Peptides against a protein of PDB entry 3ZN8. Designs and how they scored, part 16

Target 1, 125 residues: chain A of PDB entry 3ZN8
Amino acid sequence: LEEYDKIQKKMEDVMEGKGKLTLRDVYAQIIALRKMGPLSKVLQHIPGLGIMLPTPSEDQLKIGEEKIRRWLAALNSMTYKELENPNIIDKSRMRRIAEGSGLEVEEVRELLEWYNNMNRLLKMV

## One batch from the design tools (peptide; aimed at target 1 W71 W114 M118)

Design b2_p15_6_s3 (made by RFdiffusion4, then SolubleMPNN; from b2_p15_6, 8 letters changed)
Fold by OpenDDE base, seed 5:
Structure b2_p15_6_s3 (fold): chain B 125 residues (1-125), chain A 15 residues (1-15)
Amino acid sequence: as target 1 above (125 residues)
Amino acid sequence: EEEKRRALLELIASF
């Protein structure tokens, strides 16, 4: 409960523009969302998402679930230092993470690019 | 704040 409260507070600080989103925060959120069940159920519980996103097909949901699984594997292969500060992930670290997670280096790069895009978006909103 | 939350969730859902 105490760890959960710390994560929630940090997320609130990020949402208020007082903090920075880290990959640790992303990991915690993905785990929390997965406790709600399949991705289809998760999406149904997000207010306003159904207005902005088209209803995904069953095949799209399966692809999304597989992507989340692969990203969790990458995140589980990162050090705490990398999760808190993804900017330190160089080519050598990226290769290690890929090897440890059973992913291609390009898939790890895609996760990092997604994270960077998320941070840009959160600054604009 | 709510818009930022939505943006975060939308991006996560867009994996």
Scores: peptide ipSAE 0.114, ipTM 0.659, DockQ to the pose 0.545
OpenDDE base, seeds 1, 2, 3, 4: peptide ipSAE 0.113, 0.082, 0.095, 0.082; ipTM 0.658, 0.634, 0.644, 0.642

Design b2_p15_6_s4 (made by RFdiffusion4, then SolubleMPNN; from b2_p15_6, 10 letters changed)
Fold by OpenDDE base, seed 4:
Structure b2_p15_6_s4 (fold): chain B 125 residues (1-125), chain A 15 residues (1-15)
Amino acid sequence: as target 1 above (125 residues)
Amino acid sequence: DLERRRALLELIHSF
């Protein structure tokens, strides 16, 4: 819970224009969530989510957990410079990350696109 | 060690 709270505070700070969301923050968040248990348990702890989102099937949870596992593999294959400044990740870096993580380049691109979208959304609030 | 691995990856990328 302590690590999760730190990540939430970081997100709040970024929303207030203090600091920048990085892939290091994303990595920490994923690790914190995984420590809480299976994704099913994590979702149960989010108030109101069950009202806004249909309860995912067991298969959907497995797919989500596998995706998170794959993203962690990608993040584990990044340098500190890349984690801190994901915008430096060019085609050469993406290919290296993909090869090092056993992912397709498109999966690495998907992670980066998700990050970029999240960072934009946080800055708009 | 993950730190060593990350440092090595940056070095490799510079080649």
Scores: peptide ipSAE 0.514, ipTM 0.932, DockQ to the pose 0.027
OpenDDE base, seeds 1, 2, 3, 5: peptide ipSAE 0.385, 0.204, 0.031, 0.337; ipTM 0.889, 0.770, 0.592, 0.864

Design b2_p15_7 (made by RFdiffusion4)
Pose (drawn by RFdiffusion4):
Formats: sequence, C-alpha cells, structure tokens
Structure b2_p15_7 (pose): chain A 106 residues (1, 21-125), chain P 15 residues (1-15)
Amino acid sequence: LLTLRDVYAQIIALRKMGPLSKVLQHIPGLGIMLPTPSEDQLKIGEEKIRRWLAALNSMTYKELENPNIIDKSRMRRIAEGSGLEVEEVRELLEWYNNMNRLLKMV
Amino acid sequence: ARVAALTKLLAEKLL
C-alpha cells in the first residue's frame, strides 16, 4: 500500500498488491472502460514481470537523479548486471529524466 | 497534483 527517494518509496509499493490498480485512488477523475486493463494480467502470467524494475534497483541512489552522466560505459554496466540489453537500458535511462522533468511543470 | 502526476507517470511506464 528530492524525487528519487519518492520513486523508490512508490515503485516498491507498486508490487505488493498486484501490479496493483491504485492508480484510481488519487484521481478524482473518471476512467474509460474495463476491457482495457485486462492486458495487465498478461505480464503477470510470465514467471517474470518487467525489465524496468530490473535495472532500476541496479543503480546507485544518486545515478538515478541525473542519468545524463551515464555514458556508453555505464549503460552496459547496469545492463549485464540486470540481465537486460544496452537497448533495454536506454529506454529506462531516458525516462528517469522525464519524471524529473515533467514534474517541474507541476 | 504532483503526487497524482507521479502516480500517472509511473503507472504509464509500468503498463
């Protein structure tokens, strides 16, 4: 049930219920339909879950703040350690900056 | 609003 500390405290809570659906707990707005979140149980069927939660905890508590400092020598680092590929790391690293970015406009 | 935005971004990434 400044940002990095929140990201962990939040993503860690996003596993001990599902992947839960509390996405509709702090949103006074309305939804769309039910036949859509059905594709959430598909990723649950596999013995595994998601590649993001992999290389996510395979990083320092400071490398997540400014993933810009990460180079070609640092991408392959958290790649092989997590079992993901260099490509699967980019999509992850280019996102840590997005959260810290779109949040500024909030 | 910020908390809701973070929840949406994280949820979208996980989906």

Design b2_p15_7_s2 (made by RFdiffusion4, then SolubleMPNN; from b2_p15_7, 8 letters changed)
Fold by OpenDDE base, seed 4:
Order: structure tokens, then sequence, then C-alpha cells
Structure b2_p15_7_s2 (fold): chain B 125 residues (1-125), chain A 15 residues (1-15)
């Protein structure tokens, strides 16, 4: 849980306008969450989530688990420089990451889009 | 709560 707490603090700092959330932070967060078990168990640890969000179906959880697995593969195929500064990831880098992770380029693009959206949302909170 | 914000965002973006 120590790694989880460090990442939560990092996210709080980013929400306060201190620093930037990187894909390295995202990677560490995903790994920390995976130690809690499958996505279903992770979601159960979020107070009030069941009130704020609909309970995912078993199929949705399976899709989510597979997506997380694929994103971890993509993250494992990134360089340190890319993880710290995802904005440098151009089409050539995306293709390399996709090939190295066994993913489609569109899946790598989806991860980057998700990251950008998340980073924007965190700054708005 | 800020502590669950990432997990919530993760959930919202994965669903």
Amino acid sequence: as target 1 above (125 residues)
Amino acid sequence: ERKSALLRLLYELLR
C-alpha cells in the first residue's frame, strides 16, 4: 500500500496544480491497483462508487481487465523519456510501441488519449 | 473524495 499512497499523494499534488501526472505515475498506479486483485475487487474499495456509477457487468469487467493488460503491455514498451513526457510520442513512436507490445496503433493512441483526458480532468478538480 | 478520484476516472474511462 505504500506505493499506492505515494501515487495518491502525487495525484493530489497534480490536482493542486503541483507537478504533472506522467505515464510513469499511471503505470505505478495500475500496478499498485493490480496488487489489490481484479478490477471488481478494486472497484469495491472505492467508497460511494456504487452510488455515483452504475455497477459494471461481468462482461464489462472482463473487457476492462483486458484493456488494463493491454495498456500495461504498451507501457512496458515505452522508453523512460516517453513515460515521463508522453507528448513526445509521435506516429513513429506509437508504431514502435504497438509492434513491441503486440497491439494495434489505435490501442496505443487510445491509451494516450485516455492519459491526456485524465490529466486534464485532474487539473479541473 | 480526492483519494478515489483516479479510480473513479479509471472506471469512467474503462467502461
Scores: peptide ipSAE 0.162, ipTM 0.699, DockQ to the pose 0.411
OpenDDE base, seeds 1, 2, 3, 5: peptide ipSAE 0.158, 0.148, 0.148, 0.153; ipTM 0.697, 0.689, 0.694, 0.694; seed 1 fails the geometry check

Design b2_p15_7_s3 (made by RFdiffusion4, then SolubleMPNN; from b2_p15_7, 7 letters changed)
Fold by OpenDDE base, seed 4:
Structure b2_p15_7_s3 (fold): chain B 125 residues (1-125), chain A 15 residues (1-15)
Amino acid sequence: as target 1 above (125 residues)
Amino acid sequence: ERKAALLKMLYELLR
């Protein structure tokens, strides 16, 4: 819970224009959330989620769990420089990360796209 | 608003 709160604060700071969200921050967030247990339990600990967002089905939770596992594998295959500056990840790096993590290149691209969209959103809020 | 945005982002990460 304490690690989770630190990451929420980091995201809030980024929303306030203080610093930058990195894939290292994303990694730390995923790990902190995973310590809370299965995705279903994690979502239960997010106050107000059920009133603000549609509740995921059990199948959606399973898909989400698998996606998180795959993204963790990708993140574990990145260099420190890539985690801190994901914008340096070119096609060659993306392929290496995919191969090292046992993922498709498209799955690594999806993670990077999500990260880029997240950073854009955080800067607009 | 900020809390809702954060929750949405977490939800989008997790699904």
Scores: peptide ipSAE 0.153, ipTM 0.690, DockQ to the pose 0.375
OpenDDE base, seeds 1, 2, 3, 5: peptide ipSAE 0.138, 0.137, 0.141, 0.141; ipTM 0.687, 0.682, 0.691, 0.684

Design b2_p15_7_s4 (made by RFdiffusion4, then SolubleMPNN; from b2_p15_7, 8 letters changed)
Fold by OpenDDE base, seed 1:
Structure b2_p15_7_s4 (fold): chain B 125 residues (1-125), chain A 15 residues (1-15)
Amino acid sequence: as target 1 above (125 residues)
Amino acid sequence: ERKRALLLLLTELLR
């Protein structure tokens, strides 16, 4: 509960233009959500989801769960400095992360792209 | 609302 509240406050701060969400914040959130079980169970714990979002298909949940697994592997292969400042991840770092996580370089690139899109979205809200 | 940030993260994850 305490970790969840910290991440929520961090997201609120980013939405208010106070700082940035890091990959460390994302990692901590994913871990906190994983304690609730698979993505399908996590979504059941979010009141009002069915009103605010279209109900994800079973296939979308499977894709999301696989993305979580792969991205956790990538995040576990990052240094503290990379987690705090993902913009320092060059081609060499990206390749190292991919090799260390058993992922393709393109999958690490997809994670970084998603992270950038999320930060943009949070700043627009 | 506090729940909005989590919903946005999940929306992007499921995209």
Scores: peptide ipSAE 0.146, ipTM 0.701, DockQ to the pose 0.390
OpenDDE base, seeds 2, 3, 4, 5: peptide ipSAE 0.143, 0.144, 0.161, 0.140; ipTM 0.694, 0.696, 0.703, 0.695; seed 4 fails the geometry check

Design b2_p15_8 (made by RFdiffusion4)
Pose (drawn by RFdiffusion4):
Structure b2_p15_8 (pose): chain A 106 residues (1, 21-125), chain P 15 residues (1-15)
Amino acid sequence: LLTLRDVYAQIIALRKMGPLSKVLQHIPGLGIMLPTPSEDQLKIGEEKIRRWLAALNSMTYKELENPNIIDKSRMRRIAEGSGLEVEEVRELLEWYNNMNRLLKMV
Amino acid sequence: SKRAFLAAMLADKLS
């Protein structure tokens, strides 16, 4: 049930219920339909879950703040350690900056 | 608002 601390405390909670659906707990707005979140149980069917929660915990509690400092020597680092590829790491690293970015405009 | 926004961003990305 400044940002990095929050990301962990939140993503950790996003597994002990599902992947849960509490996305509609702090949104007074309305939804769209039900035949759409049905593709959420598909990723659950596999023995695994998601690549992002992999290399996510495979990083220092400071490397997630400014993933910009990460080079070609650091991407392959959390790649083989997590079992993901260099490409699967980029999509993850280029996102840590987005959260710390779009949040500023909030 | 920041918490809600982070929750939305995480949910969208994890979907």

Design b2_p15_8_s1 (made by RFdiffusion4, then SolubleMPNN; from b2_p15_8, 11 letters changed)
Fold by OpenDDE base, seed 1:
Structure b2_p15_8_s1 (fold): chain B 125 residues (1-125), chain A 15 residues (1-15)
Amino acid sequence: as target 1 above (125 residues)
Amino acid sequence: EKRSALLRLIYEELR
């Protein structure tokens, strides 16, 4: 709970313009959420999800878990500087990360795109 | 309680 609260506070600070979301923050959040169990259990902890949104199918949950696993492999293959400043990740760094994580370069690109979308979303709220 | 934006985006990616 304490780790999760720290991450939430960080996200709130970013939403208020008091900070920048990094891939380190994303990594920490994924790890904290995974302590709750599989993605299915994590989603059960989201208040109102079962009321407002259709629950993902079991197959979608499996795909999501695999995607999270792959993204964690990518994140674990990044340097501290890359995690703090993902914008420095050029094609060479992206290839290294992909090779080190056993991913396709496109999968690393997708993670970075997702991060950029997250960071934009937090600034709009 | 503020919902995690990460969880929201994870959900959106699974949809």
Scores: peptide ipSAE 0.055, ipTM 0.619, DockQ to the pose 0.361
OpenDDE base, seeds 2, 3, 4, 5: peptide ipSAE 0.032, 0.045, 0.019, 0.039; ipTM 0.592, 0.608, 0.523, 0.598; seed 4 fails the geometry check

Design b2_p15_8_s2 (made by RFdiffusion4, then SolubleMPNN; from b2_p15_8, 9 letters changed)
Fold by OpenDDE base, seed 2:
Structure b2_p15_8_s2 (fold): chain B 125 residues (1-125), chain A 15 residues (1-15)
Amino acid sequence: as target 1 above (125 residues)
Amino acid sequence: SRRSALLQLLYDFLR
């Protein structure tokens, strides 16, 4: 919970134009959430989510859980430098990360694209 | 709303 609160503060700072959300922050957030249990348990603890988003099906939860597992593998295969500065991740680094995590390079690209989109959106909120 | 924003973005991507 302490790590969760730190990440929330970081996210708020980013929304205020202070600093940047890194993949290290993302990693810490995922780990903090994983302590709450499976994705289904995590989602039920998010206030207002049920109002803003439809409840995912069981199949969607399974897919989401597997995707989180894969992203954790990718994040665990990154260097500290890459986690802090994801923009340095080139094709060679992506390939290494993919090999180290047992993922396709496209899955690593998907994570990075999501990260970039998230940072962009946080700055607009 | 800010507290759930990261999780919502995660959810939106995973959904």
Scores: peptide ipSAE 0.225, ipTM 0.766, DockQ to the pose 0.389
OpenDDE base, seeds 1, 3, 4, 5: peptide ipSAE 0.218, 0.205, 0.222, 0.208; ipTM 0.764, 0.748, 0.761, 0.750; seeds 1, 5 fail the geometry check

Design b2_p15_8_s3 (made by RFdiffusion4, then SolubleMPNN; from b2_p15_8, 11 letters changed)
Fold by OpenDDE base, seed 4:
Structure b2_p15_8_s3 (fold): chain B 125 residues (1-125), chain A 15 residues (1-15)
Amino acid sequence: as target 1 above (125 residues)
Amino acid sequence: DKERALLELLTSFLR
């Protein structure tokens, strides 16, 4: 609950224009969520989730856990400068990150695309 | 909107 509250507060701060969401923030949030346990357990502690979204299947939870693991690997392979300003990540950096994390370049691209979409969403709120 | 955005962040891993 405490970790969830921290994440929520950080997201609220970003949405209020008090900050910019970086991949460092994403990393910190993922780590905080992981401290709560498996994704299934985390989701059980999110108020309103069951009302707003259908309960994920066990398979979806497994896929989600794997995705989190893979994204953490990518994030762990980024430099501090890249985490703070993902826009500097060019094709060369993407390849390095992919190689360092054991991921496909496309998976790193997917993470960055997700980040960009998330930032766009947050700016609209 | 804020709650929805947070949920989008969290549930994006499930997609």
Scores: peptide ipSAE 0.137, ipTM 0.691, DockQ to the pose 0.363
OpenDDE base, seeds 1, 2, 3, 5: peptide ipSAE 0.132, 0.134, 0.133, 0.131; ipTM 0.688, 0.692, 0.695, 0.679; seed 3 fails the geometry check

Design b2_p15_8_s4 (made by RFdiffusion4, then SolubleMPNN; from b2_p15_8, 10 letters changed)
Fold by OpenDDE base, seed 5:
Structure b2_p15_8_s4 (fold): chain B 125 residues (1-125), chain A 15 residues (1-15)
Amino acid sequence: as target 1 above (125 residues)
Amino acid sequence: KRKSALLQLLYDFLS
């Protein structure tokens, strides 16, 4: 819970242009949320989310759980330096991460692209 | 209960 609060604060700082959210923060938040149980249970604990977003089907939840598992594998295969500064992840690092996590390189790229898009979006809010 | 903007973004990505 303490770690979750820290991440939320950092996210607010990013939205205010006062900081940067890292993959380490992302990792920590995922782990914190996983303590609530599977994705379906996690979503139920987020007030207002069901109002803003459609309720996912069972199949969508399964896909989501698998994606989370894969992303955690990728994150677990990164160094602390990479987690703190993902922009240093070049082709060589990306390949290493993919091999270490049992993922395709394209899946690692997808995670990094999501991260970049998230940061851009947060700064626009 | 806690609200997470990150979770919302995750949902958007996964949906």
Scores: peptide ipSAE 0.130, ipTM 0.669, DockQ to the pose 0.348
OpenDDE base, seeds 1, 2, 3, 4: peptide ipSAE 0.126, 0.127, 0.123, 0.136; ipTM 0.666, 0.670, 0.662, 0.671; seed 4 fails the geometry check

## One batch from the design tools (peptide; aimed at target 1 Q29)

Design b2_p16_1 (made by RFdiffusion4)
Pose (drawn by RFdiffusion4):
Structure b2_p16_1 (pose): chain A 106 residues (1, 21-125), chain P 16 residues (1-16)
Amino acid sequence: LLTLRDVYAQIIALRKMGPLSKVLQHIPGLGIMLPTPSEDQLKIGEEKIRRWLAALNSMTYKELENPNIIDKSRMRRIAEGSGLEVEEVRELLEWYNNMNRLLKMV
Amino acid sequence: SNFQEDVLNNLIARKR
């Protein structure tokens, strides 16, 4: 059930219920339909889950704050350690900056 | 991805 600390404390909670659906707990707004979140059980069917939660914990508690300092020598680092590819790492690293960015405009 | 949007929406909703 400043940001990096929050991201872990949150994503860690996003596994001990599902992948849960509490996305509709702090949104007074309304939804769309039910035949859409059905594709959530598909990723559950596999023995695994997601690549993101992989290389995510394979990083220092400071490298997630400013993933910009990460180079070609640092991407392959958390690649082979997590079992993901260099390409699967980019999509993850280019996202840590987005959360810390779009959050500023909030 | 949908997971990225969900995580971001939850962070925004908490701060609002």

Design b2_p16_1_s1 (made by RFdiffusion4, then SolubleMPNN; from b2_p16_1, 10 letters changed)
Fold by OpenDDE base, seed 1:
Order: sequence, then C-alpha cells, then structure tokens
Structure b2_p16_1_s1 (fold): chain B 125 residues (1-125), chain A 16 residues (1-16)
Amino acid sequence: as target 1 above (125 residues)
Amino acid sequence: SEFERRVLELLEAKLK
C-alpha cells in the first residue's frame, strides 16, 4: 500500500503540473501492481465490488501479464536518460531497445504510444 | 564476434 501511495502522489503531482510522468514512473507502477496482484483480485476482497465489477477471465489475465512482462523487458533495456525523457527515443534507440529486450520494434513503439497517451491524459486535467 | 560487438554497443548506449 505504501508503494501505491507514492504512485498516486506522483500522479497527482503530474496532474497539478508539479512533475512529469516518466517511464521510470511507469516502471514503478507496473512493479507495484504486480506485487499486489491484478486489481480484480484486490477488489474481489472488498465486499460487494466483486459482483459489480467485471472480472477478466483467467486467459485475459494471462495475456495481460505477458504484455506487462514484455514491456518490463523493454523498460529494462532503456537507458536512464531514455526512461526520464522518453521523447529522445528515436528509431535507432527503438531498434536497440527492441533487440535488447527480444521484442519487435512495433512493441516498443506501442509502449511509447501508450506512455504518450497517459502523459497527455494527465496533463489535460 | 557479433555477440561481443552487440554487447559493446549496448554498453556504449548505456553511457549516453
């Protein structure tokens, strides 16, 4: 829970314009989520919520876990500068990251696009 | 070897 509190605070800071969401933050979020387990498993322990919220199938959870694992591999293949400033990642860097992580370049692009979308969303608040 | 070359490339990238 302490890790989640830190993540939430970071997100709030970004929303308030006091900080910038980085891929390092994304990395921390992913790790925290994995430690706690799927949100659905957390929420199912709350009375009433397990019935009201759609729970993903086991297969969907596995697919999600695999995707996260692949993204973590990509993140682990990035430099500190890239993690802090993902906008510097050009085609050459993407290719290097992909090769280092055993991913397709398109998968790295997908991660970056997801990050960009999240960053935009947070700044719009 | 190609492996060694790749490792060096990765190390150089980490320094930048």
Scores: peptide ipSAE 0.018, ipTM 0.483, DockQ to the pose 0.020
OpenDDE base, seeds 2, 3, 4, 5: peptide ipSAE 0.017, 0.018, 0.017, 0.015; ipTM 0.475, 0.487, 0.475, 0.441

Design b2_p16_1_s2 (made by RFdiffusion4, then SolubleMPNN; from b2_p16_1, 8 letters changed)
Fold by OpenDDE base, seed 2:
Structure b2_p16_1_s2 (fold): chain B 125 residues (1-125), chain A 16 residues (1-16)
Amino acid sequence: as target 1 above (125 residues)
Amino acid sequence: SEFEQRVLQLLIAKKE
């Protein structure tokens, strides 16, 4: 709960222009999410919301969990400097991260692209 | 992703 609150505050700060989202923040958020379980399960316990939100199928949950696990492997293969400033990750670094995580370079690129898009969205609003 | 959903929720909350 404390970790979740810190991450939420960090996201709010980024949205207010008080910083940037880093891959370290992404990592922390993923870990917090995994500890809490799927948000959909939490929302199912709220009366009235469980009826309106389509629960992802068990298969979709498994696919999502696998993707998250793969991204965690990539993140765990990054240096602190790379996590703090993902923009330094060039093709050579991506290849190293991919090899260290057992991923394809394209999967590492996808993670970075996702991060960049997310960081842009946070800055736009 | 659930992370994206949380980000989206923050974005929606900021617009309101």
Scores: peptide ipSAE 0.072, ipTM 0.529, DockQ to the pose 0.259
OpenDDE base, seeds 1, 3, 4, 5: peptide ipSAE 0.018, 0.018, 0.018, 0.018; ipTM 0.511, 0.524, 0.518, 0.504

Design b2_p16_1_s3 (made by RFdiffusion4, then SolubleMPNN; from b2_p16_1, 6 letters changed)
Fold by OpenDDE base, seed 3:
Structure b2_p16_1_s3 (fold): chain B 125 residues (1-125), chain A 16 residues (1-16)
Amino acid sequence: as target 1 above (125 residues)
Amino acid sequence: SEFEERVLQLLIAKKR
């Protein structure tokens, strides 16, 4: 819970222009969510939200979990400087991260693109 | 993803 509140506050600060979302924040959020279990199960317990959100099939949950595991492997292969400032990750760094994590370079690129898109969305609020 | 869902919730909550 305390880790979750810190992440929420960080997201609020980014939305107010008082900070930047980092891959460290992403990592912390993924770990916190994995400790709580599938967010879909938490959302199903919120009255009125369980009706609006399609319950992911068991297969979709497994696919999502595997994707998260791959992203965690990539994040674990990053340096602290890369986690704090993902913009320094060039093609050479992406290749190193991919090799260290057992991923394709494209999967590392996808993670970085997702991060960049997410950070843009947070700044638009 | 679980993280995307959480971010979407924060975005929705701020727009309300």
Scores: peptide ipSAE 0.101, ipTM 0.554, DockQ to the pose 0.285
OpenDDE base, seeds 1, 2, 4, 5: peptide ipSAE 0.019, 0.017, 0.017, 0.018; ipTM 0.477, 0.476, 0.489, 0.481

Design b2_p16_1_s4 (made by RFdiffusion4, then SolubleMPNN; from b2_p16_1, 8 letters changed)
Fold by OpenDDE base, seed 5:
Structure b2_p16_1_s4 (fold): chain B 125 residues (1-125), chain A 16 residues (1-16)
Amino acid sequence: as target 1 above (125 residues)
Amino acid sequence: SRFEEDLLQLLIAKLK
């Protein structure tokens, strides 16, 4: 519970423009989410939200879970410096991460592009 | 994981 509260506070600080989202923060969130189970199940326990949110199909949940597992493998293959400053990840680092995680280089690029897009959106808020 | 190993090294360095 304390770890979850720290992650939430960090996310709030980032959303308020007081901090920077890193891949370390993303990593921590993924781990916390996996401990709690599927996000859809967590949201179903929130009064009012369970009725308004469409329940993903079992197949969609499996696809999402597999994507999260693959991204977690990539994150597990990154150094602390790379997680804190993803902008240092060049082609050589990206290839190493892909090989270490059993992913295609394009899948690692997709994760980094997702992160960059998210960080851009957060700066606009 | 490589990340976990880096964190452990940072902790060891802080304890020295």
Scores: peptide ipSAE 0.072, ipTM 0.600, DockQ to the pose 0.029
OpenDDE base, seeds 1, 2, 3, 4: peptide ipSAE 0.041, 0.046, 0.064, 0.044; ipTM 0.596, 0.569, 0.592, 0.557

Design b2_p16_2 (made by RFdiffusion4)
Pose (drawn by RFdiffusion4):
Structure b2_p16_2 (pose): chain A 106 residues (1, 21-125), chain P 16 residues (1-16)
Amino acid sequence: LLTLRDVYAQIIALRKMGPLSKVLQHIPGLGIMLPTPSEDQLKIGEEKIRRWLAALNSMTYKELENPNIIDKSRMRRIAEGSGLEVEEVRELLEWYNNMNRLLKMV
Amino acid sequence: KEAFLTKLIAEKLQEE
C-alpha cells in the first residue's frame, strides 16, 4: 500500500498489490474504459515483470538523482549487473531526469 | 506532486 527517496518508497509500494491499480486513488478525475488496462495482466503472465525495476535497484542512492553524470562506462555497468542491455539502460536513465524535471513544473 | 509522480510512474510502466 528530495525525489529519489520518494521514487523508491513509491515504486516499492507498486508491487505488493499487483502491479496494483491505485493509480485511481489520488486522482479525482475520471477514467476512460476497462478494456484497456487488460494489457497489464499480460506482463504478469511471464515469470518476470519489467526491465525497469531491474537496473533501478542496481544503482547508488545518489546516481539516480543526476543520471547525467553517467557515461558509456557507467551504462554498461548497471547493464550486465542487472542482465539488461546498454540500450535497455538508456531508456531507464533518460527517464530519471524526466521525473525530476516535469516535477519542477508542478 | 505525489499524484503527478504517480502519473509519471504509471506512464513509464505502460511504456514497457

Design b2_p16_2_s1 (made by RFdiffusion4, then SolubleMPNN; from b2_p16_2, 11 letters changed)
Fold by OpenDDE base, seed 3:
Structure b2_p16_2_s1 (fold): chain B 125 residues (1-125), chain A 16 residues (1-16)
Amino acid sequence: as target 1 above (125 residues)
Amino acid sequence: RKSELLRLIYDFLRSE
């Protein structure tokens, strides 16, 4: 809960043009969400989800849970410096992270792309 | 807004 509040404040700061969201923030958020239980329970806390998005099947939830675990593995394989400043992650670092996490390099790239997109969206909203 | 990050995560996961 505490970590969730921190990431929320960080998101608000980014939306106001104050700083940027880091992967450390993302990590903290994921951990906070995991404390709430499985993905199904997490989704129940999203206002309007049932109206805006179709209810995911049990299989989709399992796939989502696996993806979250994979992202956590990637994040756990990053250095503090990388978590705080993801833009330093070059191809060499991505490869190391992938190897350390048991992921494909493309999966690490996908995480970073998602992160960059989030920052862009937060600044636009 | 409070759940925006969660929504974004979900949207990403769903798009795969």
Scores: peptide ipSAE 0.148, ipTM 0.684, DockQ to the pose 0.416
OpenDDE base, seeds 1, 2, 4, 5: peptide ipSAE 0.141, 0.145, 0.154, 0.142; ipTM 0.672, 0.683, 0.680, 0.681; seed 4 fails the geometry check

Design b2_p16_2_s2 (made by RFdiffusion4, then SolubleMPNN; from b2_p16_2, 8 letters changed)
Fold by OpenDDE base, seed 2:
Structure b2_p16_2_s2 (fold): chain B 125 residues (1-125), chain A 16 residues (1-16)
Amino acid sequence: as target 1 above (125 residues)
Amino acid sequence: KRAKLLELIYEFLRSE
């Protein structure tokens, strides 16, 4: 819960134009959420989900759970420097991360693209 | 205050 609150504050700061969300922050948030159980259990703890977001199908939950597992593997294969500054992750680093995590390079790229999109969205709110 | 988390999850799921 403490870690969760820290990440929420970080997100608020980013929305206010203070700093940026890092992959370290993402990692911490995922870990905090994972303590609540699988994705299905996490979603059950989110008030207003039915109003703000369509309820995911069971298949979507399974896909999401697997994606979380894979992204955690990627994050665990990153250096601290990369987690703090994902923009330094070039093709060679991305390949290393993929190899270290047992993922395809495209999966690592997808994580980075998602991260970049999230940062842009947070700054636009 | 969980709206940010919802947005994160939404974007996560939408990327699939």
Scores: peptide ipSAE 0.133, ipTM 0.666, DockQ to the pose 0.385
OpenDDE base, seeds 1, 3, 4, 5: peptide ipSAE 0.127, 0.147, 0.156, 0.128; ipTM 0.661, 0.673, 0.679, 0.662; seeds 1, 3, 4 fail the geometry check

Design b2_p16_2_s3 (made by RFdiffusion4, then SolubleMPNN; from b2_p16_2, 11 letters changed)
Fold by OpenDDE base, seed 5:
Structure b2_p16_2_s3 (fold): chain B 125 residues (1-125), chain A 16 residues (1-16)
Amino acid sequence: as target 1 above (125 residues)
Amino acid sequence: RRSKLLQLIYDFLRSE
């Protein structure tokens, strides 16, 4: 949980305008959480989430697990510079990442768009 | 310590 706590502290700093969350941070968080088991087990360890959000169905959990696997494949295919500064990822880089991960370019674009939206939301909270 | 990142990931996955 030490790595998890470090990532949470960084998120808090970003929310306070004291830093930037990178894809490396996202990757590390996912890996740390995966040590807790499947998505269903991970969700059980999020305090207060069960009060605010309904428990996903088994089918939704399967879809979620597959999405996580695909995103991890994409992240594993990125360079250090790309993980630290995802804004440098252009069409050529996206295509390379997609080919290296066995994904469609659209799936890589979806990950990047999610990351951008997440950063916007963190700054607004 | 609640994970805002996990919540955002969950929200994204649920929306699909």
Scores: peptide ipSAE 0.112, ipTM 0.658, DockQ to the pose 0.389
OpenDDE base, seeds 1, 2, 3, 4: peptide ipSAE 0.109, 0.092, 0.116, 0.129; ipTM 0.660, 0.646, 0.663, 0.670; seeds 3, 4 fail the geometry check

